Peptides against a protein of PDB entry 4CIC. Designs and how they scored, part 178

Target 1, 148 residues: chain A of PDB entry 4CIC
Amino acid sequence: KVSTKGHYGVQAMFDLAQHFGEGPVSLKSIAERQGLSEPYLEQLIAVLRKAGLVKSVRGAQGGYILAREPRDIKVGDIIRVLEGPIAPVESVSQDDPEHSLKFDFSVTKSVWEKVKKSIEEVLDSITLADMLKDAEEAQMAQGYMYYI
Target 2, 147 residues: chain B of PDB entry 4CIC
Amino acid sequence: KVSTKGHYGVQAMFDLAQHFGEGPVSLKSIAERQGLSEPYLEQLIAVLRKAGLVKSVRGAQGGYILAREPRDIKVGDIIRVLEGPIAPVESVSQDDPEHSLKFDFSVTKSVWEKVKKSIEEVLDSITLADMLKDAEEAQMAQGYMYY

## One batch from the design tools (peptide; made by RFdiffusion4, then SolubleMPNN)

Design b2_p25_5_s2
Fold by OpenDDE base, seed 2:
Parts: C-alpha cells; sequence; structure tokens
Structure b2_p25_5_s2 (fold): chain B 148 residues (1-148), chain C 147 residues (1-147), chain A 25 residues (1-25)
C-alpha cells in the first residue's frame, strides 16, 4: 500500500514533469492543480529536494523544477525517497514483547520478499516520462471519443 | 505492506498446511508454534473459517483443519479474506473531505493499479503447497550444512 | 488496515536510496 505521502509525492512529481522545460512552478500552483494542501506539499517537496529529485529556483519566478529529466526519475525512486524501502511486512515494533514476530518463519518471509521484489520491479519500470506518455495517450483517446 | 493480520494469518494457515492430513490441530498448538497469542489467533481463525478456508472440528481431539488441500489455497486468497481487496493506495477515508483524492489523476491511478496487479499476480501464484515445498527444501539445505 | 498501507520502507534503505540518487545527480 502506498501511503498518502507516496501517492501525493508521485502526483507532485508528475505535475513537475508536465511542466518540465517551462521553468519553475510554484508550490501553490502544484497544490491547486493536484488538490493538495500547500503545507503538506511543502513537506513532500522538502524531502524530494533533499534527495536531489527536485530543485528550488529563487526569484520572482521562483519555485520548483525537476532536478532530472522525467525519463531519469523512476516512480520507485520517488517512493523510496518518501517512504523508504518497500517493506512488505510491518516490522512489529520491538516494544510489544508479547507480539514480537518471534517466529520469523523463513518461508513466510520469503513470500513477502517476493511481493517486495515484484513491487520494486513495477515501480522501477515506470518513469515520469512513461507517465507523461500515458497522459498524452489518454488525452488523445478522450479527444477521439468526442469526435466520434 | 502486509498487515500483522495478513502476516500472522498466512503463518497460521501455513501451520495448518504442515499438519494437513494429521487431523485437527488446536489453536493453542498453532499459537505456540507460530509465536502468536491465542486470542489473536482466534480472531484470525474466525475470519478464515467464515471464508471457508478453515474448518472447525468438534470433540476431544477438536481443533482446526484446512478446508481445502494446500495446493488449492493461494496466499492471495488468504490475504483477500483477512485484509480485503489488495488496494495499492489507501483510500483516503471519505471522511476527510479536504484531503479527498479530488484529482483522481487517471495516470497516477494507473501506476497504482499496475502495482496492485503485480502484487495480486505474485500472491495468486503462491499456494500453501508451494510454501510447504519451500520449507522442505530449506530444511534439507540446513541438514546438509550440519554434515 | 489495507494490506498495501503496511508497506514500510526501512530507514536505512531510504538513506541508501537518497545517497545513490545524490551521487548520481
Amino acid sequence: as target 1 above (148 residues)
Amino acid sequence: as target 2 above (147 residues)
Amino acid sequence: MDFIESIEFSKEEREETIKRLLENA
């Protein structure tokens, strides 16, 4: 499950990808287009910036840009930056000794590792450029449905 | 991320698979072997039983058995029963209208749908019989390291 | 709690990912 943080992080990065090459976009404009609160987006962007996925541009036309081309940003990278590594099972907090995952059954762990690997492979196979292409194709399909 | 419920549910079902054909096992014995609290396991088993994955056997040697052969129980089925449909993104509870995923951007949704599909395919490709086989192979490998 | 919500990423792997991304930037 992608957290709200991961979901909105990908949306914000996708918005920046749609405006890539057009110059800096304000957090306000991203927030408005993506239906996000500006304070929440500010937190996401701060993390993404620290990870080198986003750059801040200062000045009257200041804002944010992708730090890389959309083709060089995987969805998996965005998720890892925001959420950390894709862990398939909640580490039961060590603090409840009674419900400690005492039996780290190797076999059940292997199931979750397979799930993790599959998620990683999918997310690492999708770039922001792929998402842009999918958006264009979807818009074209909608345009054709209006003309038919 | 598999919830504790899903994780322990798969462990409990795997324990039942290891004892498949040996008759009913008590919740206590499953709980002891899997390191689960018996009350928590009782809740999991109740759900699994209602879904027809587990059967309760009454009597002095009463307990639980798999309702199907291990090969006929997918990990995906266990997870769906315990957790519901594999949803890649938290449905932002409709109750916070401000953070309603207002822009259900079709493209971002499609990413999560691909993730969902991938998870489902993996979990639906693994049966309890596959897990039993993996356990046997792991035990054999450990046995060879000691000699 | 939906199955997918529980995908936790370890702090270490996040830091490693960030490090890798910064080194390749």
Scores: peptide ipSAE 0.036, ipTM 0.780, DockQ to the pose 0.091; fails the geometry check
Fold by OpenDDE base, seed 4:
Structure b2_p25_5_s2 (fold): chain B 148 residues (1-148), chain C 147 residues (1-147), chain A 25 residues (1-25)
Amino acid sequence: as target 1 above (148 residues)
Amino acid sequence: as target 2 above (147 residues)
Amino acid sequence: MDFIESIEFSKEEREETIKRLLENA
């Protein structure tokens, strides 16, 4: 599963993409629109900023913007920055030797590596620009249903 | 991450596939070969048996066998039986309303549905027979490196 | 119990991704 961190990170980045070119947005406004806690969002944005995906703007109209165009930000990049590499199998912490997933079984490892690769390919195929386009198409489709 | 349950379930089923046609294997022998606790394996096998992927054989040479040929058992089937539906995003338990992943955002939901579909396609494309073949190829490759 | 509980990237891949992103910024 994508952790809550990855999920909310993609939501926050998508909110910034929707406001791209309109200037900086406050964390408060993102938190309100996306239904996120502001303190949690601050932690996410701090990581994304350090990775160069987000920029902070100072001043009275300060806030955050995407550091790049939406087409240049993959969902996979957001997830990697927040979560690290997609591990398909839980690394059992070294502390419980009885439950140490000895991943040493080469054949089962290959199955999980194929799953990992497939997830990465999907996430790397989707940009914030693709998500914006999908949102516009969904809004148009809903608009047509209300006029019928 | 695949849960420990899914991981060990696939390992146990693969062990049964390696012994397919040789008769029933004991849970103890599977546990020893796969580095699993026997009590944990008993729980996994109980679920797999109820789902009709494994059969129990009674008697002095009793144990477990695959209920079907290795080619007729997908990794995806094993995972679905043990874990249920593949969920790409952690279902935040209903109990913490502040962290309820309101999956209601249609666009983000579509991303995770694409991930889910991709995982399902991969796991449904791999059978226990494919895993057996991969193991044989790996053993042959290792054998050639020693000569 | 959900099949994928967490998609965790290794620390190393995370650092490599961050490095790549910063170099291309």
Scores: peptide ipSAE 0.193, ipTM 0.797, DockQ to the pose 0.090; fails the geometry check
Fold by OpenDDE base, seed 1:
Order: structure tokens, then C-alpha cells, then sequence
Structure b2_p25_5_s2 (fold): chain B 148 residues (1-148), chain C 147 residues (1-147), chain A 25 residues (1-25)
């Protein structure tokens, strides 16, 4: 299960990808289009900026842009920046030592490692450019359904 | 992310697989071997039993057995029974309607659907028999390192 | 915070899985 942070982070990055080459976009405009709270988006963008995925532009037309082309940003990179390493199993919070998932069973650990690897492969195979293409194809398909 | 429930459920089912053909095992013995709380294991086993993955045996040597051969039980089936279908995105708790992850963006939803599909494919490709084989191979490898 | 906090399965898929498993038992 992707956290809300990962989900909204990908949405915000996708919005920036849709406006790539059009200049800086305001956080307010991203928040409005993506249905996100502006304060929450500010936190996400701050992390993404520190990681070098987003750039802040200063001035009267200030805002944010992607720091790279959409084809050079993987969904996996966004998730790793926001969430850290993809863990397939809930890390039992340090606070309940009695229920520490002692992955002492090597075999069950191997199952979750296979799941992790599969998730990483999927997320690393999808770029923001792939998402843009999928959006265009979906829009064309909708357009054709309205004209038929 | 597999919840603690899914993780411990797979551990409990794997313990039952290791004892498959030896007769019924007590929940206490499973809990001790797997480092699980007995009350938590009782809840997991109750769900797994209702789903037809585990069978209760009555009598003085009563306990639990796998309802099927280890080869006929996928890890994916265990997880689905315990957790339901693998949702790649956290369902925002019903309590914060404002932050409902409205998957209104078809494109972002498709990313998470691809992740879900990938997880399901992996979990459906692994049986308890595969896990038993992996355990045997690991034990042999350890045995060879000690010699 | 781990990216994958929980794999939540829909109630419907869970019920379908259980139904399938019981029918094949």
C-alpha cells in the first residue's frame, strides 16, 4: 500500500510534468488541479526540491518546475525520495518490541524480498513521460467515444 | 506493504506446511516456534480456517492442519484471505473525508494498479511447497558451511 | 515511513477469494 505521501507526491510531479516547458507553476495551481491541500503540497515539494527532482524559480512568475525532463524521472525515484526504501512488510514500529517482526525466518523474508524487487522493477520502469503518454492516449480515447 | 497480519499469517501457514503429514499441531506450538502471541495466532487461524486453508482436528491430539497440500496453497491466497485484495495505495481512513485519495486521476491510478498486479503475480507464483523447498536448500547450504 | 504501509484488499476480492477457495476444497 502506497502511503498518501507517495501517492500525492506522484500526482504533484505529474502535474509539473504536464506543464513542463511552459515555465514555473505555482503551488496553489498544482494544489487546486490535483485536489491537494496547499500546506501538504508545500511539504512534499520541499522534499522533492531538496532531492533535486524539482526546482524553485524566483520572481513575479515564480513557482516550481521539474529539475529534469519527464523521461529522466522514474516513479521509483519519486517514491524513494518521499518514502525512502521500498519495504514490502510493515516495519513494526520500534515501540512494540514484543511484536518485532523478527524476520528470523529466512524463508518468509525471501518472499517479501521478491515482492520488494517486483515493486521496485515496476516503479523504476515507469517515467513521468510514460505517464504523460498514457494521459494523452486516455484523452484521445475519450474524445473518440464522444464523437462516436 | 504486507501488514503484520499477512506476515504472521504466512509464517503460521508455513509452520503448518513444515508439519504437513505429521498430524495436528497445537496453536501453542506454532506460536512458540514462530515467535507469535497465541491470542493473535488464534485470530489468524480462525480466518484461515473459515477460508478453508486450515482444518481444525478435534481430540486429545487435537490442533490444526493444512486443509490442502502445500503445493495447492499460494502465498497470494493466504494474503488475500487475511488482508483482502492487495491495494497498492493506502485507503485513507474513512475518518478524514477531505483527504480521501480520490484516485480521480486515471493515470496515477494506473501506476498503482500496475504495482498491485506485480505484487499479486509474485505472491501467486509462490506456494507453501516452494517455501518448503527454499527452507531445505537453505538448511543444506548452512550444513555445508559448517562442514 | 515505509512506502507500503498496508496491502489492503477490497472486501469484494477477499470474499471472491474465500468463495473460490471453499468451492475448490
Amino acid sequence: as target 1 above (148 residues)
Amino acid sequence: as target 2 above (147 residues)
Amino acid sequence: MDFIESIEFSKEEREETIKRLLENA
Scores: peptide ipSAE 0.159, ipTM 0.796, DockQ to the pose 0.644; fails the geometry check
Fold by OpenDDE base, seed 3:
Structure b2_p25_5_s2 (fold): chain B 148 residues (1-148), chain C 147 residues (1-147), chain A 25 residues (1-25)
Amino acid sequence: as target 1 above (148 residues)
Amino acid sequence: as target 2 above (147 residues)
Amino acid sequence: MDFIESIEFSKEEREETIKRLLENA
């Protein structure tokens, strides 16, 4: 599971990517477009800004911009910034809090390491630029369906 | 993430795989070997049994066995039985319960679908037989380091 | 806060998986 934090973080970063080069975007406008609470978005943006993925622009048309080009921001980077390292297994069982997952069993550990690696590879293979391209392709495909 | 339930479920199933062909194994013995609470293991085994991955054997030497050969049980099957399908994104934010993740954004959804697919592919590529083989290879490698 | 909190398998996919497994048992 991606936490809500990771999900909304990627969503907010994608919104900023869509407006890349257009100047600063207000948090309010991002929140409205992405269906996020503005206070929650403020918290996410604060973390992303601290990590150098987002910049704050001051002035009458102040707001936020991507700190880097969309091609230079991986989804994996966003996730790591917001949530830390990708862990395939919960360290704390919600169902049995008395049993911390002692990853003591080497073979079981290897399974989860493979899962972790797979997730990391996927998330590191996707940039905000890739997401922009996918969105454009999806819009074009919808446009073509209206003309047929 | 695999929940503790999935983790311990795979561990318990692997223990049963290691004893496959030796007859029924008691829950107590599995719990002791795998460092699980017996009551928690009972809950896991109940689910796994209902899913047809484990069989209960009655009698003086009663216990549990794999319902299938280790090669016929994928890790992905164990996880799906215990946890259901891999949802890469929580539907309910713990941090903002008022904002249910409306997966309404198609592009973001596609990212998580790719993650899901990748996890499923990995988990479906690993059987209990593969895990047994890996364990044997690891034991042999340790044995060679002692010589 | 662990990013992948739970690989939540949907109830539906779980039920489908169980069904498949039981049919092949």
Scores: peptide ipSAE 0.100, ipTM 0.785, DockQ to the pose 0.618; fails the geometry check

Design b2_p25_5_s3
Fold by OpenDDE base, seed 2:
Structure b2_p25_5_s3 (fold): chain B 148 residues (1-148), chain C 147 residues (1-147), chain A 25 residues (1-25)
Amino acid sequence: as target 1 above (148 residues)
Amino acid sequence: as target 2 above (147 residues)
Amino acid sequence: MEFIEEIEFSEEERKETIERLRKEA
């Protein structure tokens, strides 16, 4: 399950990709377009910036830009930066020691490792450039449906 | 992330697969072997039984058995029964309506749909029979390291 | 209980990913 953090992180990065080459984008403008809270987005952007996926630009036209071209940013990299390694099984939070998922069963662990690998392969196969292309194709398809 | 329910459900079903053909297994014995709480296992087994993956056997040697052969039970089926459709994105629990992930962004949705499909394909490719085989191979490999 | 809960990434893999990304930049 992709956390809310991963989901919104990909949305924010995609918004920055759509504006790549147009200059810095304000957090406010991203938040408005993506329907995100600005404070939450600020936390996401801070992590993404520290990871070197986003750059902060200072000045009157200040804001954020992608630190790299959209083709050089994988969705998998965004998720790994925000959430860490893709864990297929929820680590039960420390609060209930009795329900600590003893991942001790090697065979069931191997199932989840296969799931993890599959998720990683998918997310590493998708770049922000691929997402931009998919968005353009979807928009063109909608435009053609209005002309028929 | 697989829920605790999905994880323990697969463990319980795998335990039943290891004992397939030996007769009914008590929930107590499954709980002891798998390190699960018996009350929690009872809830899982109730769902699995209702879905027709497990049968209850009554009597002095009563308990539970797989309703089908291990080869006819996919991990994906176990997960779907316990958790419903594999959702790649956490549905934010109903408690904060403002943070309802407006899944409205079609392109990001397509990413998660691809992830979902990939998970489904993996889980549907693994049967309890495959898991039994993997366990046997692992046990043989450990046995050879001691000689 | 939804099947896919939060994909938790270990802090180590997160650090490794960040380090890799910094080297590729």
Scores: peptide ipSAE 0.183, ipTM 0.797, DockQ to the pose 0.099; fails the geometry check
Fold by OpenDDE base, seed 1:
Structure b2_p25_5_s3 (fold): chain B 148 residues (1-148), chain C 147 residues (1-147), chain A 25 residues (1-25)
Amino acid sequence: as target 1 above (148 residues)
Amino acid sequence: as target 2 above (147 residues)
Amino acid sequence: MEFIEEIEFSEEERKETIERLRKEA
């Protein structure tokens, strides 16, 4: 499960990747294009900035830019940076508050560790540049469907 | 984060796998060994039974057994039965109820679909027999550390 | 009931990632 933070963080970073080289983008414009709350986006951008994935540009045409080229930013890096301050929302499923999921069973834990590792490998294999390429290919495919 | 339902479901099925061939196991005994609430386990077992992963045995020594051999039950099957299709879980964080994560962005959706596929492949590669083997190996390793 | 709630990276993994990212910048 990608947290809402992870999802919106990847969207915001992808928006910045689409505008990479065009100069700084305002939070307002990112929020409008990505359908995000501006206050929520401010929190995400603050974390991403502290991690060195985003830079703030000061001035009248100020805003945010990627701190690196899109090819040098993995989706896995974005997710890892954003999920750290997410207190594990222990979904205290209202029904059984007392049984903290003691991952005490070593074998069951190993299954979830394998899942985690696989997710990390996938997310680390995808860059913002890969996402840009996929977007261009999708747009070309849509353009071809309008010509047939 | 694996849901509590998926986690406990795999634990309960693993307990039944450990006792496979020994006859029916009571829900009470599974609950005690796995540290689960018996009422919660009843709900899980009901779903697993309806899906044909578990059988109920009637009688004085009644209980539950695996409906198949441990090698014929994938972890992915257990999870799909309990949770449905392994969706990348949209945690509706309580803080912004109005913004339904419209996965409207095709590119972002494709990232999560790749993650989903990877999870499915991993869970479909692990059987209850693999888990039994891993448990035996871990127990032997612990036994060798005590000698 | 959605199976994967949050891929919680540990705080350690987060710190390590941030440190790596700072070294690569």
Scores: peptide ipSAE 0.118, ipTM 0.787, DockQ to the pose 0.091; fails the geometry check
Fold by OpenDDE base, seed 4:
Structure b2_p25_5_s3 (fold): chain B 148 residues (1-148), chain C 147 residues (1-147), chain A 25 residues (1-25)
Amino acid sequence: as target 1 above (148 residues)
Amino acid sequence: as target 2 above (147 residues)
Amino acid sequence: MEFIEEIEFSEEERKETIERLRKEA
């Protein structure tokens, strides 16, 4: 399960990528297009801004822009900023000693570390530019289905 | 987060792999070695048995064995049997329509499908035999540090 | 907060996996 935070964070960043070069986008407009709660989006954008993935533009036409080109923003970086390190297994919260997944078994731990590494490699291989390209290809494919 | 179910299921199956060829292992002994609740392990073993990954042996020395050789049991198969298919994103539980992750965006969905596929490929590449080998190598490496 | 909270598997793929495993047994 990707957390709601990671999912909506990627959606918000993708919306900003679609408008890259068009100027600042309001949080309201992102929220409307992506079907997100505006208050929730404000929290996500605050984290992304602090991490230097998003910039705030002041003024009457103020809002947010990507701080970098879409090709320079990996999905993995968005997720790490919002969620922290990709952990395939809950780190044992110290508080419940009985049900704490004591990953004491080195071998089972190694399985989950391999899964983690694989997820990281996939998410680090996908940029916002790749997502934009995939969206364009999908739009072209849909356009061809209407003309047949 | 690998669910507790998936994690403990792999641990229990690995314990059975370590004892493969030695005869039936009691749930109590698995629970003790793996630090698992015996009642919880009973639930896991029931699912694994129904899936044909584990066999029950009856008698005074009864218990459980792997239904197949460790090389013929993938970690991915254990996880799929216990958890179902690897979904990187919660399927919208029908009950909370407002916060349902409407994966309506085809592009963001494709990212998570790539993650899912990658996880499946990794877990399908690891057998219980591979885990046994890794355990032996780790034991040898520790043995060399003590001399 | 861990990125993957729960690896959920669909009930359909679970059934398919169980059926495959039963055929191989």
Scores: peptide ipSAE 0.067, ipTM 0.778, DockQ to the pose 0.639; fails the geometry check
Fold by OpenDDE base, seed 3:
Structure b2_p25_5_s3 (fold): chain B 148 residues (1-148), chain C 147 residues (1-147), chain A 25 residues (1-25)
Amino acid sequence: as target 1 above (148 residues)
Amino acid sequence: as target 2 above (147 residues)
Amino acid sequence: MEFIEEIEFSEEERKETIERLRKEA
């Protein structure tokens, strides 16, 4: 599962991508547009900034910008920075804490490794630029539906 | 993440596949071979039985068998039965319970739907028969390294 | 019960990813 952290992180990064080239965006404005708590967003942005995906701009028009062009930021990179490596199986089950998932069975492990690889490939294939393009296409399609 | 339930469910189903055609297997024997607690396995098997993936056999040699041939059981089917639909994002985060993940953003939702689809495609491409074959190939490869 | 629980990345892979991203910057 993508955690809430990963989900909101991608959402916040996408908001910054939509404003790329327009100057710094305040955390408040991102939080309002994306329906996030400002304190939670501050935590996400701190991590993303430390990873070099976001830059802080100081001053009266201060805020945050993408540190790179949207085409140079993969969704997979955002997720890895926020959550770490994509683990297909939880190592610690709440349901049976006494049984460490000893993936002792090579065959079952291989199934989950295939799942992991597939997730990584998908997330690494999507950039913020791809997301921007998809959003524009969706808006254009909606606009055309109102003119018919 | 695949839950522990999904993981152990696939493991238990794979054990039953390895014994397919040999007759009923006791839960105790599955639990011992797979390193599972018997009570936990009972819960998993109850769900799998209700879904028609496993059959209970009564009698002195009673136990459980696959309800279908290994080739007719996808890993994706096992997971769906145990965990329900593959959800790429938890709808309820423990970290921010006040913010329901309103997937209000169509674009971000589409990313997670692509991930979901990819997971489903992988899991639906693997049968218990494929897993049996992979296990046999791995055993053969190990056997050849010892010669 | 939702299938996908939190994808936890190890702190090590997270650090490695951050280091990689910093080198690429």
Scores: peptide ipSAE 0.077, ipTM 0.781, DockQ to the pose 0.082; fails the geometry check

